# Peptides against a protein of PDB entry 8BZL, part 90

Target 1, 228 residues: chain A of PDB entry 8BZL
Amino acid sequence: SYDRAITVFSPDGHLFQVEYAQEAVKKGSTAVGVRGRDIVVLGVEKKSVAKLQDERTVRKICALDDNVCMAFAGLTADARIVINRARVECQSHRLTVEDPVTVEYITRYIASLKQRYTQSNGRRPFGISALIVGFDFDGTPRLYQTDPSGTYHAWKANAIGRGAKSVREFLEKNYTDEAIETDDLTIKLVIKALLEVVQSGGKNIELAVMRRDQSLKILNPEEIEKYV
Target 2, 242 residues: chain B of PDB entry 8BZL
Amino acid sequence: SRRYDSRTTIFSPEGRLYQVEYAMEAIGHAGTCLGILANDGVLLAAERRNIHKLLDEVFFSEKIYKLNEDMACSVAGITSDANVLTNELRLIAQRYLLQYQEPIPCEQLVTALCDIKQAYTQFGGKRPFGVSLLYIGWDKHYGFQLYQSDPSGNYGGWKATCIGNNSAAAVSMLKQDYKEGEMTLKSALALAIKVLNKTMDVSKLSAEKVEIATLTRENGKTVIRVLKQKEVEQLIKKHEEE

## One batch from the design tools (peptide; aimed at target 1 A24 K27)

Design b1_p23_8_s4 (made by RFdiffusion4, then SolubleMPNN; from b1_p23_8, 13 letters changed)
Fold by OpenDDE base, seed 5:
Structure b1_p23_8_s4 (fold): chain B 228 residues (1-228), chain C 242 residues (1-242), chain A 23 residues (1-23)
Amino acid sequence: as target 1 above (228 residues)
Amino acid sequence: as target 2 above (242 residues)
Amino acid sequence: SFEEIEERLRKEGEKLVQQVLDE
C-alpha cells in the first residue's frame, strides 16, 4: 500500500519526491556562481530564444533586493514562486529591521520555505536549485546554494543544472586567489566555466555582475564578448 | 489530517510532472488558437468547433474573451477550466484597477494567473488546469503585447504563436512568414487565415469556423473588436484568390 | 507502489484528454 503521503521516507531513509525534484534540476539550464574579492558573478546558459519569442520574458537571473540576486535551475514556474516570496521577505526585513537582509538570511529563508514543501503532505517539493549571491551590509561578498531539500551551504564557487558537474570540476581546478584577483578575471573565470558546457560562446550566456555598493548589472552580449 | 488527494501532481523518478504533460497533451487536441503581433495592433484567431445550428444564442465569441478594456485572451483546452481561469483574470484585473486606479500591466496579469496555475501543480487536492491561453493587450509600458501560458504556469511573450491542434506546424509556418518590424495588422490577418487554412483539420476554411479579434489603439484608447462573419469571409476569399 | 500511482495518474490524464476531445 503506497502510503498516501506525497513526500515520505522510504525504508532506506530516502525522500523520493525530493530526489526526483533534484532530477528536475539536473534537466535545467546550467547556472554558475563565483565569489570574487569584491564582486559576485552569476552566469546562466541561455537556451536559444525561440524565433519570435520576446527575449524580455526569458530572464534566468533576477534581483531579490538591491544587494542580492539569484539564478536557478529547474522548473521556471516553481522558481517564480520562490523569487516572489524572497522579494517580499527582503522588503519586509528592510521595514522591520531597518537593514537589508544578509545573503545568508535570505538563503535560509528560501531554504526553510523549500524544506516546508518537503514535509507537508499536501505539497510537492520545489523542482529548483538556486545560486544566491550578493553583499552583506559590511561589504562581504557571499555565495550560497540551495536545493529542493531545503539544504543550503556557502560556497566560493558552485554550479547547478545539467552541466553542473563539468562546471564544478572546472572551478575546482581553476578557482584560485590569482584567478579572482580582479573583477575582470573573476568574470572571465565564470565565462570560461560556462564554456565547458555551452556551445557558441557569448551568445548563449547570460551574465550578471554585482560589485560592492553597486546594483546588479546584466551584461549585454557585446560586453560578454570582450571577456572571450 | 490533510488526506492525500489522489489528484496531487508529483514528480516522476526522472523529474517530470506527468499530470502537467498530460494536460498539455489534452490541449493539443483542442481547437487551434493563433496570436500575431503587428506594428499597429495584435490579433487572436481561433477555431470554432461547436457550431451547433440549434444553439439559440449566437455566441459571438466561444474562445475569445475580453478581460478588460486593454486585454483579451483566447483559450485552448477544457472549457470548464477555461471559464474558471478567464473569470479569475477578470477579477485580478478589476481588483488591481480598484487598488491602484490604473489598469493592470499586461504581463502582471499574465503572471498572476500563471502563479495560480503553478499552485495547482504543487498543492495537494489540485490538478493542473487543462488550458493554455493566448493573451493580447496594450499597456503604456510595452505597447502591444502577445503572451502564451500553459498548464505548468510558464509563460512567454511572442511576436506570433499558436496553441491547440497542430500548433507545432502553425508555429513553423509563422516562423517562415512573419516579417519582424514589417507586420501590419492587415498582413497579420492574412497570415492568420493562411496558417489556419493549413492547420485546421477541415476540408474548407469557412467564416463560421473562425473567430478573429483585433486589438488596436484609436485616439489614445484601446479598441477590442471581434470581426464580423462577413469580414472573415472576405479574408478567406482573398486568401483563396492568392 | 510508485508504478500504481503512475498508472492512476495516466488514467486521469487520459480522462482529461477525452474531455477535450468531447468538446
Scores: peptide ipSAE 0.284, ipTM 0.697, DockQ to the pose 0.664
OpenDDE base, seeds 1, 2, 3, 4: peptide ipSAE 0.000, 0.000, 0.225, 0.000; ipTM 0.576, 0.447, 0.705, 0.602; seed 4 fails the geometry check

## One batch from the design tools (peptide; aimed at target 1 T76)

Design b1_p24_1 (made by RFdiffusion4)
Pose (drawn by RFdiffusion4):
Structure b1_p24_1 (pose): chain A 225 residues (1-47, 50-199, 201-228), chain B 238 residues (1-200, 205-242), chain P 24 residues (1-24); non-standard residues A62 YCM
Amino acid sequence: SYDRAITVFSPDGHLFQVEYAQEAVKKGSTAVGVRGRDIVVLGVEKKAKLQDERTVRKICALDDNVCMAFAGLTADARIVINRARVECQSHRLTVEDPVTVEYITRYIASLKQRYTQSNGRRPFGISALIVGFDFDGTPRLYQTDPSGTYHAWKANAIGRGAKSVREFLEKNYTDEAIETDDLTIKLVIKALLEVVQGGKNIELAVMRRDQSLKILNPEEIEKYV
Amino acid sequence: SRRYDSRTTIFSPEGRLYQVEYAMEAIGHAGTCLGILANDGVLLAAERRNIHKLLDEVFFSEKIYKLNEDMACSVAGITSDANVLTNELRLIAQRYLLQYQEPIPCEQLVTALCDIKQAYTQFGGKRPFGVSLLYIGWDKHYGFQLYQSDPSGNYGGWKATCIGNNSAAAVSMLKQDYKEGEMTLKSALALAIKVLNKTMLSAEKVEIATLTRENGKTVIRVLKQKEVEQLIKKHEEE
Amino acid sequence: AFLEEQSEKAIAEAPKLYDEDANA
């Protein structure tokens, strides 16, 4: 089989294929995640008439207690999501507990890291925001990128214009903003309205403590706008 | 040998996949192919690129392929690659029926093939398939459905879409004329002739298939030349 | 070294939103 080393070091210690994978992420639609007190919220920018909206969603459930949003190559994302879904079931089988948000983040990150050091393969061209709750009810938000690095965040953004949205969230992520569920959702919509020039072209989802993923209707989003 | 390896599965500096993009260029030069969803069925309209006089026409169709009892598809791009992929679609549909003893839902069949196409872009060092497919079908979950896939493995559901030559012009005509939720098969047939009239008229140059439900059973039929010639006459009056 | 640098860069880009307690 094909064994060419695709990801290699360059002078100065750069891994060019990873950096190029990060460029693919920037070409993706904006995704925003905010961790609240008892709620986590994900929002994504949408690119069309005659298209079925159900089929092209950027927010997916990995397990009953974990879901993710992504930016970048949509085909690479389907592969990573289905790999993570299989791992969530393997964990329930072996440990008899649902996966922690951190566990599945670590798994997705290590999968992405392996694709930066394996022969015959290019890196995954996606970043992911992963949200959910732990056994003790603690809300979580993690980010993964193509290098396999992962961190926890109070709030974050990935994809096109993520720097601008991140700077908005730094100034606006306060206790008052995450005091209630309505204000937590509102902060995500405001963060997206910063780069979407829009309001009717946004998808949004909410996850509450042990209540599973709820995707908001267009009519419910129009009320906030 | 590293010298002769064209490196088909790498990123460009901008995060682009050049082989995928070049494959999409090949599809844009293929015969026009469009699909329209309606309340009582789904249809595929295709430009025949085999319009030579000395051709025999031995099959019931040239560009429209039955995948299983409830599904059909049409292709744009490299014909040989399309043969490999349509054979694989039939195998996936049969594997699902064997396992679950029920027909494969349409989206599950599209996802399964797209995973194969995505793998060719990430590893193996091979050129990708130069094929875009339109899928039409019916399942107990979502009823009548239309899907499109491209060489990278991306797919989407559509009420109407077009692939191949002049597809951008065709999508424009569909946005203007398609009445969302009010389309019947007869009106969708009229719109298909209208769209192919601009982007290309003769019955020998077009191929039309319809998918409908009759007595709880799916019917996939290629329209005879007589029915197509009558549809062309009915439009010229408009 | 490359992964450490990518981590430090990600933290520098969003230091006020970094969850120190969750990364502890």

Design b1_p24_1_s1 (made by RFdiffusion4, then SolubleMPNN; from b1_p24_1, 8 letters changed)
Fold by OpenDDE base, seed 1:
Structure b1_p24_1_s1 (fold): chain B 228 residues (1-228), chain C 242 residues (1-242), chain A 24 residues (1-24)
Amino acid sequence: as target 1 above (228 residues)
Amino acid sequence: as target 2 above (242 residues)
Amino acid sequence: SFLEKEREKLIAESPKLFDEEANA
């Protein structure tokens, strides 16, 4: 059975360990990303934080740099490894190139990292997909998605994790130029998209907003409820 | 599917890492360890299973390890794996202290070990560590802290938690009795005894079967203390009187 | 058995590899 080999093709050309890593992603909490005109928004389904758990340690949205943030679905420990390497690369790029990374550049770095873990005989794929959002230095908003294979694409909107199908179907129907005309409408679109799979409204949503020339802002529950 | 259970570094068709799950299962058979965060300190309480009177070394703590001056941990799982991981924690903390001339932040030490644990789930020729840890500590960034980590390399901060045997029942009791913002170290000690008395499969809780460590701040220094048997006896007696 | 049910609860309440809801 080729399914036990980390880095071999099946006779039909499948990389089973990559496909099985994608099944791990589907067990993760839902994340959504939307690119507006001058805004990028990440939304994540809040895990019901155990009553005694510190919420600060349950972050699904993280900054990679001042101009880039990431949400993920799948194995949290795998995500931490990717995040740490991406942060080091962002800092290294600033030191060596004297400019912040483009969102594409850091996405490609993460994708290449993931791909290398699919090709090494001594490694399994990362059990994560990521939504990477931010602004390029020219002020262009970007959204990218990566999967366990190391593929990546630019998106207007996308979703990952257990509810991703329903959220994507919603976004395909509701993502219009009118729906992203303002920052507030873009935020509202993300919230509405998450509400397709998240019960109990804004309390179970984490939202991160990055506006042009602004730092990442995590919205508080009260700010989220204003859009519901 | 049991066909993937023998290999650490492969996903099942369902996206599961069976060796990590089996490591977590093995931890469920280990003695109970509790951690409770208070306003004025943090504690670990652990079940002692092996009271061999013939052990020449009075191990004052079987399951609680001092990591540095500001941190301790408790372990549930394979003792040999625990020894390796606790040694690595000490080495990481020492290297940081030597490099930066300040103690390693608690979460950073936890994360560094969790990255090692994660690597043992992702790299070929390795097995997961059959160990969960509770970490207690103090740093200048967050004050008193409690963390839990598992074989996957996941971790989280907690106000109170449990690992090992009957951990689910213990966590349920902690959720019921833990008063957020009102927890003193004294009340945390009483809660630890209450939970252990209910979760340990013993007719009567004895001080011989329980080890407790507290981490406090005195005169701007961290103090890690293992409670004496007499102090644990007093806590048990007080609980029996309530 | 009661022990099997408690074991299943312990497994269900164990730290999840996935960022799943604690109540799921």
Scores: peptide ipSAE 0.027, ipTM 0.589, DockQ to the pose 0.018
OpenDDE base, seeds 2, 3, 4, 5: peptide ipSAE 0.388, 0.017, 0.007, 0.007; ipTM 0.694, 0.589, 0.582, 0.574; seeds 2, 3, 4, 5 fail the geometry check

Design b1_p24_1_s2 (made by RFdiffusion4, then SolubleMPNN; from b1_p24_1, 10 letters changed)
Fold by OpenDDE base, seed 3:
Structure b1_p24_1_s2 (fold): chain B 228 residues (1-228), chain C 242 residues (1-242), chain A 24 residues (1-24)
Amino acid sequence: as target 1 above (228 residues)
Amino acid sequence: as target 2 above (242 residues)
Amino acid sequence: SYLERRREELIAESPKLFDEEANA
């Protein structure tokens, strides 16, 4: 019978499958999120794409809706499931509530989805952490992080994946109101934070920017090099 | 015979639900949460463990949640499980309000969630929620109330109680110092600080590591207030001077 | 639906207690 309850408590009160899923996230490429004053920025470490791999298929930053985007670290296949469910929810919310989701709402939805996979028989946790960023209807920029457990918090800045510790340590030192005073400074902060763990400069960074009342913009390598 | 997943919440030969006990063990490692009922209000005091500089201060509530205008809760255990349960509490409370055009009675909200918790201990392929909750509230039936619930779906009303780390020691201290019928919110706050100072695994109690919420009645309305850090600092300072 | 919207609004009005301090 392959339908083993996968996620159970240990005698000492641990959910080992959740902890192991968090270890899977730590093996993922680094992702960074920063909330500015009127901007949200996501940055991800580009994996060395095998020369024959279509770069189009390896997007680590995706739109969930017009006002919300997500970066992830961990299992790409797991991420697709979460992204698809979140997109359906964003569309459903627009249809049923007649307003776009808040960033908190969609984060809570994703978190609840993840949590259910830690409690359901025959299901393993998602091997994914996510940075969810966007604007609420009032124009407030938001950044949330979720982990495999389904925990979520709001952040000024955060990082996930293999380099997350070093990037967070950098952000703790360098995230100030002055450092995010302008959109360009906020972008520069994200790039500098990623450069703590990325060796080969702007070519190995994917950067996405969402400004107030604007759609998600993915920066090209030339635009990234302008900030380096 | 697919039902014999030995990892499902099943009875041991001794009649124990080990997965429920293990969930309770997980709660024992969580930060301390206190609840104290006073004559003029109720309070929750919780240990804050997630102190991170990059947290958005606007959303910096680790353990205390407003449920509706008349109720709040504090959580000990798995944060993700707590988030699911607190969302369910809000949904239940709002559905009741919409259906009956009045706030849900405190005990009825607690019971509704406890039924959900219990179901997760009984149905195959579910694990228990690794969460205990303290509930504070006011309703027209019983006035100020304090409840505790555990992973089994059991609950009870309390005058003062504690969940999470060192809860047994905290409850012992509460039993010694709680003055039945004479407890003011002011004295309850002082008692909460006294107990947290002794039960938190910290060398010195600081306002950064404590969340306190009070529930009072003002002009026939419930007021739920989180104490500002400065107010908590003053309470700690007052305790250190005694 | 109106009821779903109103439910979500009422849930949003019941924030984490710390969200209220930031809006005051």
Scores: peptide ipSAE 0.006, ipTM 0.508, DockQ to the pose 0.022
OpenDDE base, seeds 1, 2, 4, 5: peptide ipSAE 0.022, 0.000, 0.006, 0.000; ipTM 0.586, 0.579, 0.586, 0.575; seeds 1, 4, 5 fail the geometry check

Design b1_p24_1_s3 (made by RFdiffusion4, then SolubleMPNN; from b1_p24_1, 10 letters changed)
Fold by OpenDDE base, seed 4:
Structure b1_p24_1_s3 (fold): chain B 228 residues (1-228), chain C 242 residues (1-242), chain A 24 residues (1-24)
Amino acid sequence: as target 1 above (228 residues)
Amino acid sequence: as target 2 above (242 residues)
Amino acid sequence: SYLEKVRQQEIAEAPKLFDEEANA
């Protein structure tokens, strides 16, 4: 059975372990990314934190560097490995090149890491997709997506995880130059897109905003409710 | 379905890691371990299953392990896997102390072990560890802390939680009785006894069947203490009188 | 390649959201 081999093509050219890792991603909570003019926004579905759980330990949006953030869908433990390696690479790049990574560079690094785990015998694919957002040193906002295969692409907006299809359908209809004309409109677009799949309003959304020449800001629930 | 069960580190067609789920199932049959965070300390309470009738006093904790001066853990699952992981925790903590001349932050130690656990779920020829852990600790960053980790390498911080046998019922009871902001170590100890008495499949809770450790701060130092059998007996007696 | 097929599928599902300029 080809599906039992970690890194074997089927007769029809499928990598079943990669496809099955994509199914793990689809079971993840929804994440959305939108590139505005001078802003990038990540939104994630906040899973109901158990009453006795510390919310501090439940993060789905992570800084990779001062200029780059990542949201993910799928296996949290797998994501932590990718995040840690990406952070090390960002710091290494700053030390060796004396400049921050471009969003494309770190995306390509993550994608290459994922791809190696699809091709290496005795390794399973990473069960995560990621939305990677940030600013290049020239101030250009970027949004990339990676999947378990190690594929990566640049997007204006995208979604991953559970409900990603509905969120993408919403964004395909509502992503216009007018809808991203201002930072506030861009934030509002992300919130509206997440509300297509999140039933309990702004309380179950985590939102991160990175503006041009500014640090990552995680919005509090009260700040999110102002856009609803 | 059964055909995906035999290989250690593959996704099912549904995107599930069955070997990780089976490791979690094995933990469900292990003895109960509780953790409770209080304002003035943190505790672990664990079921003792191996009572040697010939030992009047259990001089050592079966399920509670001191990791360093600021951290302890309790284990639910395969004892051999537990020994490997607890030794690795001690080594990680010691290496950090030697390198940085300060104790490892609690979450960093938990994360380091969780990355090892995750690796055993991703690399072929390895099986997941059949172990969940509760960690108690103190550090200068977050004060008293309680963490839980599973075979997947996931972890979380908790105010109170349970692993092992009847963990779901224990967590439900903890959710009902845990008072946020008002939890003293004394009240946490009473709550631990209450929960263990209801979740352990025993007619009467005995001090022989329970291990309790507390972590407190005294004079700017962390104190990890395993309660004496007499202290546990007093807690049980007090619970029976209420 | 398999990767190109996945790419084409994602682009076909969300063509307005795909950044053609940034992927060129």
Scores: peptide ipSAE 0.325, ipTM 0.787, DockQ to the pose 0.865
OpenDDE base, seeds 1, 2, 3, 5: peptide ipSAE 0.008, 0.000, 0.070, 0.021; ipTM 0.587, 0.584, 0.612, 0.589

Design b1_p24_1_s4 (made by RFdiffusion4, then SolubleMPNN; from b1_p24_1, 10 letters changed)
Fold by OpenDDE base, seed 5:
Structure b1_p24_1_s4 (fold): chain B 228 residues (1-228), chain C 242 residues (1-242), chain A 24 residues (1-24)
Amino acid sequence: as target 1 above (228 residues)
Amino acid sequence: as target 2 above (242 residues)
Amino acid sequence: SFLEKRRQELIEEAPKLFDEEANA
């Protein structure tokens, strides 16, 4: 059966393991990204942290560098591998090129890593999609998405994971220049988009904000509730 | 399912890794292991299934392994896989100590092993490890810590958790009885006995069937101690009197 | 390719969100 082969095309040109990795992503918690004027915002659906679980160890939004952060949907262990490789590349780039990576550069690096795992015999694809946001050195806000295939594209806003369709439909209707006119409005847009698929408001949302020339800020639940 | 469960490193049409799920299922049949974090220490309590009369109680640990001076772990699942992973943990910890002249932070050791576990779910010619681990430790960054890891390479920090047989029921009991912020090591030991008495597949809890290790700080040093059978007997007796 | 088709479908689902300028 062609569907059992890791790195072979079906007669119809399908890479079934890549398609099935995308199904793993669809089971992941929803993540949303929005590019504002001078802000990038990532939001993630918090799975109900077990009462006795340390919340510190459950992060779905991670800094890759001071100017770049990533949210993911899919297999957490797979994501950790990608994040670690991306972090090393960001530091290597700073040392070699003497400048931070562009958001596109690090996205392309991640995409290339994913793509190699779709062609290499004896490796399965990464079961993750990622939203990569940040600022280029010129202060331009960027948002990229990458999937298990290693494709990547720039977006104004996007979503990944189980609620991605509903969130994208909301964003397609509500993403306007007016809706992102201010940082606060952009944050509100992300929260509203996540609330399409997340119950019980700010308690079930992880939200990260990166403003121009500022470090990644993870909002606490009380800060999130101010926007609800 | 059968089409995809025979190969170690492929997604099912539904995006599932059946070999990882089957490894987790196998762990569900292993002996119960508990971890509880307290304000003044952390403990592991594990079911002992292999009782040998000639084993000295002082040296016998079936399920609990010292990793370094600041960390220990307990295992549920395939013993041979557990031995490989515990040896790797010790090697990682030792390499870090040699490189940085400091003990490895607890979460970093857990993560390093979890990356190995993950690799065995992604690379062909390998099967997932049929082992879940509980880790207890102390470091200068986060103090006392408890972690759980599974065959997928996922991990999490916990206040209290359970792996192996009847783990879901144990976790439910821990959620009910664990008092956040008020947990002493003494109360944690009592809670461990209470939970094991309900979740172990035994008619009566006995000290011979339980291993308990505590990790504490004394005079600025970590102390890892396996409780003697007499100490466990006293804990059981106290529980029976309550 | 099937992947290219699926990519195009995703872009067509949310054309306003796609950054044509940045992908050019």
Scores: peptide ipSAE 0.384, ipTM 0.737, DockQ to the pose 0.783
OpenDDE base, seeds 1, 2, 3, 4: peptide ipSAE 0.000, 0.000, 0.000, 0.000; ipTM 0.575, 0.483, 0.489, 0.579; seeds 1, 4 fail the geometry check

Design b1_p24_2 (made by RFdiffusion4)
Pose (drawn by RFdiffusion4):
Structure b1_p24_2 (pose): chain A 225 residues (1-47, 50-199, 201-228), chain B 238 residues (1-200, 205-242), chain P 24 residues (1-24); non-standard residues A62 YCM
Amino acid sequence: SYDRAITVFSPDGHLFQVEYAQEAVKKGSTAVGVRGRDIVVLGVEKKAKLQDERTVRKICALDDNVCMAFAGLTADARIVINRARVECQSHRLTVEDPVTVEYITRYIASLKQRYTQSNGRRPFGISALIVGFDFDGTPRLYQTDPSGTYHAWKANAIGRGAKSVREFLEKNYTDEAIETDDLTIKLVIKALLEVVQGGKNIELAVMRRDQSLKILNPEEIEKYV
Amino acid sequence: SRRYDSRTTIFSPEGRLYQVEYAMEAIGHAGTCLGILANDGVLLAAERRNIHKLLDEVFFSEKIYKLNEDMACSVAGITSDANVLTNELRLIAQRYLLQYQEPIPCEQLVTALCDIKQAYTQFGGKRPFGVSLLYIGWDKHYGFQLYQSDPSGNYGGWKATCIGNNSAAAVSMLKQDYKEGEMTLKSALALAIKVLNKTMLSAEKVEIATLTRENGKTVIRVLKQKEVEQLIKKHEEE
Amino acid sequence: SEEEELEANERAIEEAQEREEELE
């Protein structure tokens, strides 16, 4: 089989294929995640008439208690999502507990890192925001990128214009903004309206303590706009 | 040997996949192919690129392939690659029927093939398949459906779409004329002739298939030349 | 070895860019 070393070091210690994978993420639609007191919210920018909205979604459930949003190559994202879904079931089988948000994040990050050091493969061209709750009810938000690095965040953005949205969230992520569920959803819509020039072209989802993923209707989004 | 390896599965500096993009270029030079969803069925309209006089026409169709009892598809791009992929689609549909004893839902069949296509872009060092496919079908979950896939493995559901030559012009005509939720098969047939009229008119140059439900059973039929010649006459009056 | 694999990647990208220019 093909054994060419695709990801290699360059002078100065750069891994060019990883950096190029990060460029693929920037070409992706904006995704925003905010961790609230008792709620986590994900929002994504949408790119069209005659298209079935159900089939092209950027927010996916990995397990009953964990879901994710992504930016970058949509085909690579389907592969990573299905790999994580299989791992969530393997964990329930072996430990008899649902996966912690951290556990599945670590798994997705290590899978991505393997693709930066394996022969015959290019890195995954996606970043992911992973949200959910732990056993003790603690809300979580994590980010993964193509290098395999992962971190926890109060709020974050990935994809096109992520730097601008991040700077908005830094100034606006306060206790007042995450005091209630309505204001937590509102902060995500405001963060997206910063780069989407729009309001009717946004997808949003909410996850509450042990209540599973709820995707908001267009009519419910129009009320906030 | 590293010298002769063209490296078909690497990123460009901008995060692009050049082989995938070049494959999409090949599809843009293929025969026009479009699909339209309606309340009582789904259709595929295709430009025949085999319009030579000395051809025999031994099959019921040239570009439209039955995948299982409830599904058919059409292709744009490299014909040989399409043969490999359509054979694989039949195998996936049969593997699912064997396992669950029920037909594969349409989206599950598209996802399964797209995973194969995505693998060719990420590892193995091989050129990707130069094929875009339109899928039409019916399942108990979502009823009548239309899907499109491209060489990278991406797919989407559409009420109407077009692939191949002049597809951008065709998508424009569809946005203007397609009445969302009010289309019948008869009107969708009329719109298909209208679209193919601009982007390409003779019955020998076109191929039309329809998918409908009759007595709880799926019917996939290629329209005879007589029915196509009558549809062409009905449009010229407009 | 890592230097030779890097050079091969750069060559392949340059050839793809030249081919893209021809298609324009």

